# Peptides against a protein of PDB entry 6B4E, part 79

Target 1, 295 residues: chain A of PDB entry 6B4E
Amino acid sequence: TNFDKISKMFWHYKDKIAQIKQDIVLPIKKADVNVRNLLSRHKRKINPKFGQLTNSNQQLFKIQNELTQLINDTKGDSLAYHWILNFIAKAVVHQAETEVRVKPESALPLGKLTLYLLVQFPELQELFMARLVKKCPFVIGFTCEIDTEKGRQNMGWKRNNENKWEDNTSYDERMGGILSLFAIITRLQLPQEFITTTSHPFPIALSWHILARICNTPLNLITNTHFVILGSWWDAAAVQFLQAYGNQASKLLILIGEELTSRMAEKKYVGAARLRILLEAWQNNNMESFPEMSP

## One batch from the design tools (peptide; made by RFdiffusion4, then SolubleMPNN)

Design b2_p16_4_s3 (from b2_p16_4, 8 letters changed)
Fold by OpenDDE base, seed 4:
Structure b2_p16_4_s3 (fold): chain B 295 residues (1-295), chain A 16 residues (1-16)
Amino acid sequence: as target 1 above (295 residues)
Amino acid sequence: SSELEELEKELKEMLS
């Protein structure tokens, strides 16, 4: 694992966030009034769609079509198009921080929707990754110290209006929610209409990188959150990961489930204990996955 | 595949 490369990637996306603000968000405020009105209307129509997702593929397809039409309506203006995609990127991540956080299985319909949009609108990919990395650096296996204010900020910790850090449980759950979504995206197959024409934008190999990079992270930087997000990943993608990489996947699952947890045993992390339980379930041929969506 | 070979290399390094 080349941590310098990972750090460069992390800061690339941090810079991308700043660039998005300067080149997309701020300029739209000076755009033609008709464009601003269009985007305002579209924003209001788009925002509720993510909350309308269920375990139904029929409902998913309906929402996909509706969003596709709404996004296509903006393509006549490049700035408007990128603005609406950035809005969607933010909305999807927000949904992961809120709904997926409390109901991990909701990552599946959200992930399917997101993957569809990422393929249908390739410009969404960088916008989405930038938002993910800002909110949850674990998606690229980035870790830094959290003993400083800047370190906590880099790792996605939030402060409230009173300048108080969020509690550990809240942070862990938010990170778990975001990571669940990303994990789902990486393990999903492309929609049938894209399989022969498009490569997967965030393939299962990215899950491999998450696990490997965390395993290689200096132990003094490993926290309970690392184990929490590994557990979230496990629930979301372990079955499909094993299907993808077979014996090599097994080795990596053992590394995170057995070796990493053992090395950190003295910390008595709750997340690590849960990961051990997941490992044991797998060893007993009882690995579970999220239920498939209904037709 | 070239991708799998790269992953295997990384895994081998982790296990060493």
Scores: peptide ipSAE 0.191, ipTM 0.821, DockQ to the pose 0.240
Fold by OpenDDE base, seed 5:
Structure b2_p16_4_s3 (fold): chain B 295 residues (1-295), chain A 16 residues (1-16)
Amino acid sequence: as target 1 above (295 residues)
Amino acid sequence: SSELEELEKELKEMLS
């Protein structure tokens, strides 16, 4: 694992966030009143769509079509188009932080919707990844110390209005929710209409990188959160990961489930204990995945 | 770890 490369990638996306604010978010406030009104109306229509997802593919397709139409309405103005995509990127991540964190299986319909949009609107890819890395650096296997204010900020910790850090449980759950979504996206097949024309924007190989990079992270930087997000990943993608890489996948699952947990046993992390349970379930031929969606 | 480095190499070969 080249950690210098990972750090460069991390800071690239941090810079991208700053650029988005300067070049997209702020300029639109000075745009033509008709454009601003259009975007305001579209924002109000788009925002509730993510919460309307269910375990139904029929409902998913309905929402996909509605969002596609709303986004297409903005293509005549490049700034408006990028603004609405950035809004969608933020909204998807927010949905992961709020709903997926408490109902992990909801990552499946959300992931399907997101993957569709990422392929249909390629400009969404960099906007989405930048938001993911900002909120949950674990998606690219980045870790730094959290003993400093800057370190906590870099790792996605939030402060409330009273300038108090969020509690550990809240942070763990948010990270788990975001990572669940990303894991689902990496293991999903492209929609049928795109399979022959487009490559997967966030393929299963990115899951490999997450696991490998965490395994190679200095042990003094490993926290309970690392094990929590690994458990979230496991629920979301372990079955498909094994299908994709076979014996190599098995080796890596053993590394995170057995070796990494053993090396950190003295810490008695709750997340590590859960990961051990998942490993044991797999060893007993009882590995589970999220149920498939209904027609 | 040496094991992970080997796996990464193997993965690259699989995807090439």
Scores: peptide ipSAE 0.093, ipTM 0.768, DockQ to the pose 0.724
Fold by OpenDDE base, seed 1:
Structure b2_p16_4_s3 (fold): chain B 295 residues (1-295), chain A 16 residues (1-16)
Amino acid sequence: as target 1 above (295 residues)
Amino acid sequence: SSELEELEKELKEMLS
């Protein structure tokens, strides 16, 4: 694992967030009133769509079509188009932080919707990844120390209005929710209409990178959160990961489930205990996946 | 770890 490369990638996306603010968000505030009104209306229509997802493919397709139309309505103005995509990127991640954290299986319909939009609107890819890395650096296997304020900020910790850090449980759950979404996206197949024309924007190989990079992270930087997000990833993608990489996948799952947990046993992390349970379930041929969506 | 490095190498070869 080349940690210098990972760090460069991390800071690339941090810079991208700053660039988005400067080049997309701020300019729209000074845009023509008609453009602002259009975007306001679209924002109001788009925002509830993510919460309207269910385990139904029919509902998914309906929402996909509705969002596609709403986004296409903005293509006449490049700035408006990029603004609405950035809004969607933020909204999807927010949905992961709020809904997926409490109902992990909801990552499946959300992931399917997101993957569709990522392929349908390629400009969303960089916007979405930047938001993901900002909120949850674990998606690229980045870890830094959290003993400093800057370190915590880099790792996506939030402060409330009183400048108090969020509690550990809240942070763990948010990271787990975001990572679940990303894991789902990496293991989903492209929609049938795109399979022959487009490559997967965030393929299963990115899951490999997450696991490998965490395994190679210095032990002094490993926290309970690492195990929590590994557990979230496991529930979301382990079955498909094994299907994709076979024996190599098995070896890596053993490394995170057995070796990494064993090395950190003295810490008695709750997340590590859960990951060990997942490993044991797999060893007993009882690995579970999220249920498939209904027609 | 040396094991992970080997796995990464193997995976790279498989994906090439």
Scores: peptide ipSAE 0.106, ipTM 0.776, DockQ to the pose 0.788
Fold by OpenDDE base, seed 3:
Structure b2_p16_4_s3 (fold): chain B 295 residues (1-295), chain A 16 residues (1-16)
Amino acid sequence: as target 1 above (295 residues)
Amino acid sequence: SSELEELEKELKEMLS
């Protein structure tokens, strides 16, 4: 693993976030009042849609159609279009931080919706990835020290209004929620209408990179969070990962579940203990996946 | 790890 390249990728997306603020978010505040009103109305209509997802495909398709129409209404103005996509990117990640963190299986309908939007509106891809990396750099396998303020910020730690860091449990759960969403996206098949015309924007190979990069991360940088997000990934995508890469997938699962946990045993990480339980379940032919959605 | 590097090489071959 070339960590210099990963670092460059990380900072690319950090720069992208700054660029989005400068070129999309700030300019819209000075846009025509009609445009601002349109976007305000659309924001209010779009925001609740992500919370309206259920385990129903019928409900998913309804929401897909509604969002598609709302986004298409903005295409006449490039700035408005990019603004609404950036809003959606932020909203999806926020939903992962709040709902998926407490109900991981909710990542499935959210992931299906997100993948559809990513394909339907390609300009969303860069905006979404930038937001993901900002909030959860684990999605590209980036890790840095968290002994400094800047290090914690880079790894997505939040501070409250009193400049107090969030507790470890909250951080772990948020990272797990975001990673669950990303993992689901990587393992989902493209909708049938796109499968012959479009390549997958975030394919299963990205899951491979996450696992491999974490395994190659210097041990002094490995924390409980790494094991938590690996467990979240496991629940979300391990079955499909095995289907995709077969024996090679098995080797990598053993590396994270057995070798990495063993090397860090002295730390007694709760996340590592859970990952070992998942490994053992797999070894006993009891690997579980999220239930499929209803019609 | 050396083992992981081998897996990465193997994966590249699979995807080529």
Scores: peptide ipSAE 0.105, ipTM 0.777, DockQ to the pose 0.850

Design b2_p16_4_s4 (from b2_p16_4, 8 letters changed)
Fold by OpenDDE base, seed 1:
Structure b2_p16_4_s4 (fold): chain B 295 residues (1-295), chain A 16 residues (1-16)
Amino acid sequence: as target 1 above (295 residues)
Amino acid sequence: SEELEELEKELKELLS
């Protein structure tokens, strides 16, 4: 694992966030009043859609079509188009932080919707990835120390209005929710209409990178959160990961489930204990996956 | 780890 490369990727996306603010968010405030009004209306229509997802494919397709139409309405103005995509990127990640964290299986419909939008609107890809890395750098296998304020900030820790850091449980759950969404996206097949014409924007190989990079992370930087997000990933994608890479996948799952947890046993991380349970379930031919969506 | 490095190499070769 080349950690210098990973760090460069991390800072690339951090810079992208700053660029988005400078080139998209701030300029729109000076845009024509009609454009601003349009975007305000669209924002209000778009935002509830993510919470309207269920385990129904019919509902998913309905929302896909509605969002597609709303986004297409902005294409006449490049700035407006990019602004609405950035809004969507933020909204999707926010949904992962709030809903997926408490109901992990909700990552499946959200992931399907997101993947559809990523393919339908390619400009969303960089916007979305930048937001993901900012909020949850684990998606690219980045880890730094959290002994400093800057380190915590880099790893996506939040402060409340009283400038107090969020508690460990809240952070773990948010990271788990975001990682679940990303994991789902990586293991989903492209929608049928895109399979023959488009490559997957975030393929299953990115899951491999997450696992491998975490396993190779210096042990002094490994925290309970690492095991929590690995568990979240496992629930979201382990079955499909095994299908994709076979024996190599098995080896990697054993490495994270057995070797990494064993090396950190003295810490008695709750997340590590859960990961070992997942490993044992798999070894007993009882690996579970999220239920498939209904028609 | 060395083992993980080998797995990464193997996977890269497989996907090439």
Scores: peptide ipSAE 0.080, ipTM 0.768, DockQ to the pose 0.820
Fold by OpenDDE base, seed 5:
Structure b2_p16_4_s4 (fold): chain B 295 residues (1-295), chain A 16 residues (1-16)
Amino acid sequence: as target 1 above (295 residues)
Amino acid sequence: SEELEELEKELKELLS
C-alpha cells in the first residue's frame, strides 16, 4: 500500500471541497434572481425525496425520474447545474449519516439511486467523492492520528456549537452509515440501460482497496471505528465481494476477520468482536446479505 | 484482467 498516494488523494479532495465552496456555493448567492429562485424551489423538492425511498424498485424508479427532470432543468446554466449536483451529493451523504446509520439495509435503495445519478450525471462523481472523503476518509483507506484537533477534523469528527466533540458512539455510527452506502455502491451492477455504454464509476475494486489499506495501516492508528466500518462493509458487500474475486476475496476476508482482529485483541474493541462473529458465521456457511428489493 | 493482477500483487504483499 502506497500511503503517500492515499494522502495525496485525501488532500486532493479536501482542496476540492474548498474549491466547490469558492467556485460553486458562494457565486450562486450573487447569481440572477431567477436562477436563485429556481434552485430554491428545486432544493425544496429534492431534499425530501431521499427519505421517500423504500424497498420498492417501483418507488426507486419514480424518484429517479423525478430527480432526473429536476436536475435537467438546471443544465442551461453550468453554475446552477453544478450547484444542484453538489447539493445532491451533500444530501445523499447526510442521508447515510442519519438513516443508514440506524437502518443499514436502507443503504441498498439509497445506493441504487446514487449510482443511477452518478452515471446519468457524470459531473456528480467528483462532487460526491469529495464529500465522502471529507466526511469519512475510510472510503479511500485514509487514516491519521486523532490525538490532535487537526487529526480529528481530518478523520471527520464533528464538534457541536459549544465546541464539544461528538461521542465515540455517534462517530462510529456515522462512519458506519457512510461506509455502508459506499460499499453498496461498489457492489451494485450498473442499471441495464448503462451496462454497454458506461464503466462503473466506483467499482468493487474500491472495496478491495478499503480492506487492503486498512490491513496495512499501522496498528497504533487502528481504532474501534476501523472495525465498525469493516463490519458495516461486511454486511453490505461481503457476499458480492466473494462472488467477484473468489479465493482472493476469501483471503482478504480472513485477513480482516481473523488476522487484524487477533492483532488488536488486547484492545477488546466491540467492533472487533462483532467482526469476529461475522467471520464465524461465514465459516459456518451462514453469511448473510441484505434482502433484494421488491419489484 | 490487469486490474485483478494488481489486486493480486497487493494481496501477496499483505500476506508476506
Scores: peptide ipSAE 0.115, ipTM 0.786, DockQ to the pose 0.239
Fold by OpenDDE base, seed 4:
Structure b2_p16_4_s4 (fold): chain B 295 residues (1-295), chain A 16 residues (1-16)
Amino acid sequence: as target 1 above (295 residues)
Amino acid sequence: SEELEELEKELKELLS
């Protein structure tokens, strides 16, 4: 693992966030009043859609169509189009931080919706990835020290209005929620209408990179959060990961479930204990996946 | 596939 390259990628997306603010968010405030009104109306219509997702494919398709129409309405103005996509990127990640955080299986419908939008609107891909990396650097296997304020900020820690850091549980759950969404996206097949014409924007190989990069991370930088997000990933994608890479996948699952947890045993991380349970379940032929969505 | 070969290379690094 080339960590210098990962670091460069991390900072690339940090720069992208700044660029989005300068080139998309701020300029729209000076746009024509008609454009601003359009975006305000669309924002209000789009925002509740993510919360309307259920374990129903029928509901998913309905929402996909509605969002597609709303986004297409903005294509006449490039700035408006990019603004609405950036809004969607933020909204999806926010949904992961809130709903998926408490109900991991909700990542499946959200992931299907997101993947559809990423393929339908390719310009969303960079916007979405930048937001993911900002809030959860684990999605690219980036880790830094968190014993400094800057380190915590880089790793996506939030401060409240009183300038106090969020508690460890809150951080772990948020990271788990975001990682669950990303894991789901990586293991989903493209919608049938795209499978022969488009490459997957965030393929299962990215899950491989997450696991491998974490395994290669210096042990002094490994925290409970690493094990929490690995557990979240496992629930979201382990079954499909094994299907994709077979014996090689098994080796990597053993590395994270057995070897990495063993190396960090002295820390007695709760997340590591959870990951051990998942490993044992797999060894007993009891690996579970999220239930498939209803028609 | 070329992708699989790259992943296998990374795995070898992990196991070394």
Scores: peptide ipSAE 0.128, ipTM 0.791, DockQ to the pose 0.239
Fold by OpenDDE base, seed 3:
Structure b2_p16_4_s4 (fold): chain B 295 residues (1-295), chain A 16 residues (1-16)
Amino acid sequence: as target 1 above (295 residues)
Amino acid sequence: SEELEELEKELKELLS
């Protein structure tokens, strides 16, 4: 693992976030009043749709079509188009932080919707990845120290209005929710209409990178959060990961489930204990995946 | 670890 490369990637996306604010978010505030009104209306229509997802494919397709129409309505103005996509990127990640964290299986319909949008609107890809890395740098396998304020900020920790850090449980759950969504996206197949014409924007290989990079992370930087997000990833993608890489996948699952947990046993991390349970379930031929969606 | 480096190499070869 080349950690210098990962660090450069991390800071690339941090810079991208700053660029988005400068080039998209701030300029739209000075745009024509008609454009601002249009975007306000679209924002109000788009925002609730992510919460309207269910385990129904029919409902998913309905929402896909509605969002597609709303986004297409903005293509006549490049700034408006990018603003809407950035809004969607933020909204999707927010949904992962709030709903997926408490109901991990909801990552499946959300992931399907997101993947569709990422392919349908390629400009969403960089906006979405930048937001993901900002909120949950684990998606690219980045880890830094959290014993400094800057370190915690870089790892996506939030402060309240009183400048107090969020509690460990809240942080762990948020990271787990975001990582669940990303894991689902990486293991989903492209819709049939795109499979022969488009490459997967965030393929299953990115899951490999997450696992491998965490395994190679210096042990003094490994926290309970690492095990929590690995458990979240496991629930979301382990079955499909095994299907994709076979024996190599098995070796990597053993490395995270057995070797990494054993090396950190003295810390008695709750996340590590759960990961051990998942490993044992797999060893007993009882690995589970999220239920498939209904028609 | 050496094991992980090997896996990464093998994966690279598989995807090449």
Scores: peptide ipSAE 0.075, ipTM 0.765, DockQ to the pose 0.845

Design b2_p16_5_s1 (from b2_p16_5, 6 letters changed)
Fold by OpenDDE base, seed 5:
Structure b2_p16_5_s1 (fold): chain B 295 residues (1-295), chain A 16 residues (1-16)
Amino acid sequence: as target 1 above (295 residues)
Amino acid sequence: SMSEKIAEIEEELKAS
């Protein structure tokens, strides 16, 4: 693991966020009134759709089609098109922070929708990844110290209007929700209409990177959050990860479930205890995946 | 070390 490379990637996406604000978000405020009105209407129509997802594929396809039409309406103006994609990127991550954190299995329909959009609209990929890294650096295996304000900010910690940091539990749950979504995306197969024409934008190999990079993280930087997100990842993708990489996947799962937890046993992290339970369930042939969606 | 173990696993994966 090259941590310098990971850091460079982290800061690349931080710069991308700043660029998006400067080149997309701010210019739209000065755009033609017709464009602004169009985007306002589209924003209002798009935002509730992510909460309308269920365990139904029929409902998923309906929402996919509706979003596709709404996005296509903006393609005549490049700035408007990028603005609406950036809005979608933010909305998807927000849904992960709010709904997936309390109902992890909801990551499946959300992930399917997101993957479809990422392939249908390739320009969404960089916008989405930048938002993910900003909110949850764990998606690329980045970790820094959180003993400073800047360190906490870099790791996605939020402050309220009174400049108070969020609770540890809230942070852990948000990170878990976002990571669950990303994990699901990495393990999903491309929709049938795309499988022969394009490569997966965020393949299962990215899950490998997350696990390996966390394992290689200096122990003094490992927190309860690391184990929480590993548990979230496990629920979301462990079964498919084992299917993809076989024996090597097993070895890596043992490293995170047994060795990493053992090395940190003195901390008595609740997240680590849960990960141990997941490991034990697997050892007893009781590993489960999220239920498949209905027709 | 854990890093060495990961490196070994990755090498095995590339070879498979």
Scores: peptide ipSAE 0.480, ipTM 0.924, DockQ to the pose 0.978
Fold by OpenDDE base, seed 4:
Structure b2_p16_5_s1 (fold): chain B 295 residues (1-295), chain A 16 residues (1-16)
Amino acid sequence: as target 1 above (295 residues)
Amino acid sequence: SMSEKIAEIEEELKAS
């Protein structure tokens, strides 16, 4: 694990967020009134779609088609197109922070929708990743100290209107929700219509990076959140990860479930305890995955 | 070390 490279990647996406604001968000405010009106209408139509997802593939396909049409309507104006994609990126991550955090299995339909959009609209990929890294640096295995204000900000901690940091539980749950979504995306197969024409934009290898990078993180930087998001990842992707990498996957799962938790045992992290339970369940041939979606 | 173990696993994966 090269932490310098990870840091560079982290700051690349932080810079990308600033660029998006400068090159996409702010310019639209000065755009032609017709363009602004179009985007306002589309925003209103797009926003509720993510909440309309269920465990039904039929419903998923309906929403995919509706969003595809709405996005395609903006392609005549490059700025409008990028603006709507950025909006979608933000909306998807927001859905992970709110819905997935309380219902992790909802990551599956959301992830399927997101993956479809990422493939259908490649320009969404950088926008989405930038938003993910900003909100949850764990998606690229980035960790820094949180004993400073800037450190907490970098790790995605939020402040309320009174400038008070969110509580640990809220932070853990949000990070878990976002990570669940990303984990799901990495372990999903491309939709059938894309398998032969394109590569997976965020393949299962990115899950490997998350696990490996966290394992290699200096122990003094490991927090309860690390174990929480590992648990979230486990629920979301461990079964498929084992299918993908076999024996090497098993070894890595043992490293996070046994070795990393053991090294941090003195901290008595609740997230670590849960991860141990997941490990034990696996050892007893009782590893669970999210249920498949209905037709 | 943890890093050495991971490196070993990754090398095995590449060789597989």
Scores: peptide ipSAE 0.482, ipTM 0.925, DockQ to the pose 0.932
Fold by OpenDDE base, seed 2:
Structure b2_p16_5_s1 (fold): chain B 295 residues (1-295), chain A 16 residues (1-16)
Amino acid sequence: as target 1 above (295 residues)
Amino acid sequence: SMSEKIAEIEEELKAS
């Protein structure tokens, strides 16, 4: 694990967020009134779509088609097109912070929708990844100290209007929700129509990076949140991860479930205790995955 | 070390 490389990647996406604001968000405010009106209407139509997802593939396909049409309507104007994609990126991550946070299995339909859009509209990929890294640096295995204000901000901590940090539970749950979505995306197969023509934009190898980078993180930087998001990842992707990498996957799961938790035992992290339970369930041949969606 | 163990696993994966 090269932490300098990870840090460079982290700051690349932080810079991308600043660039998005400068080159996409701010310029659209000065755009033609007709364009602004179009985008306002599209925003109102797009926002509820993510909440309309269910465990039904039929419903998923319907929403995919509706969003595809709405996005295609903006392609005649490059700025409008990028603005709507950035809006979608933000909306998807927000859905993970709210709905997936309280219902982890909802990550599956949301992940399928997101993966479809990422392939159908490649320009969404950098916008989405930048938003993910800003909100949840764990998606690339980045960790820094949180003893400073800047460190907490870099790790995605929020403050209220009174400059009070969010409570640890709220932060842990938000990070878990976002990480669940990303984990699902990495373990999903491309839609059948794209398998032969397109490479997976966020393949299962990115899950490998998350696990390996967290394992290699200095122990003094490991917090309860690390174990919470590992547990979220486990629920979302462990079965498929084992299918993808076989014996090597097994070894890495043992490293996070046994070795990492053991090294941090004195902290008595609740997230670590849950991860131990997941490990034990697997050892007893009781590893579970989210249920498949209905037709 | 943890890093060494991960490195070994990754090398095994490349060889497979």
Scores: peptide ipSAE 0.482, ipTM 0.925, DockQ to the pose 0.927
Fold by OpenDDE base, seed 3:
Structure b2_p16_5_s1 (fold): chain B 295 residues (1-295), chain A 16 residues (1-16)
Amino acid sequence: as target 1 above (295 residues)
Amino acid sequence: SMSEKIAEIEEELKAS
């Protein structure tokens, strides 16, 4: 029954992507020239801001305010507003695929920014989740076979202009980057101004679902990527996950770190080896988290 | 089985 629910959720978001294209992306191309010009200008201003994030809260707040103003400028036109939010959703995921991929700790400022925007602009939530599931189905614990073209596409594999699949390392790193961002979002507390008035849109329970669903995945579908993203999740959220769920969290971490890796030992996955190292570090009371941001 | 272990953990979590 759980598999059916996950599959339904996966295809729900696939349908959402198609809907976004038909209802937002395509219609804007036929919109008034003034609206198109506005959105072009805003796009150019918004896009570089995600790369301007640092480990500074001061810089984060500056960017939050700037983005808030730019988004609010579009609220007078519903189509324009949804278009700019969809653009932001795509840009955030792209930043995870590129910057977080090579510098996982950058997920923290990006995650804080994203969570702020998700709460400030609730319409971003479905747009963002749809993009996440399209690019990295692991965020909802979905897995399918990748021995077919359709299977690879469903799991977020990219092909270049020459119709060649990306290499395994590139795919693993991209998935790790995206999953790191999502993991960070799930473990962050809401900003102080929202904590009493709004529920968390992507709470820590979603991290539980990721781990549990991967553990329940048929072994013949488990790949190196599964272990890579589990390692990425571990670095991003394991400390806070333990704080949230205590002993039950500990048991689940042992299941992924020890039991799942042991069951797949014959494959000699590099990602699994890394996860074992993380488990051992934890057992030696040396579980690390990303450094907190500076003032 | 793995599924049984997870189910047990989840039940414990609900009870806590």
Scores: peptide ipSAE 0.484, ipTM 0.925, DockQ to the pose 0.867

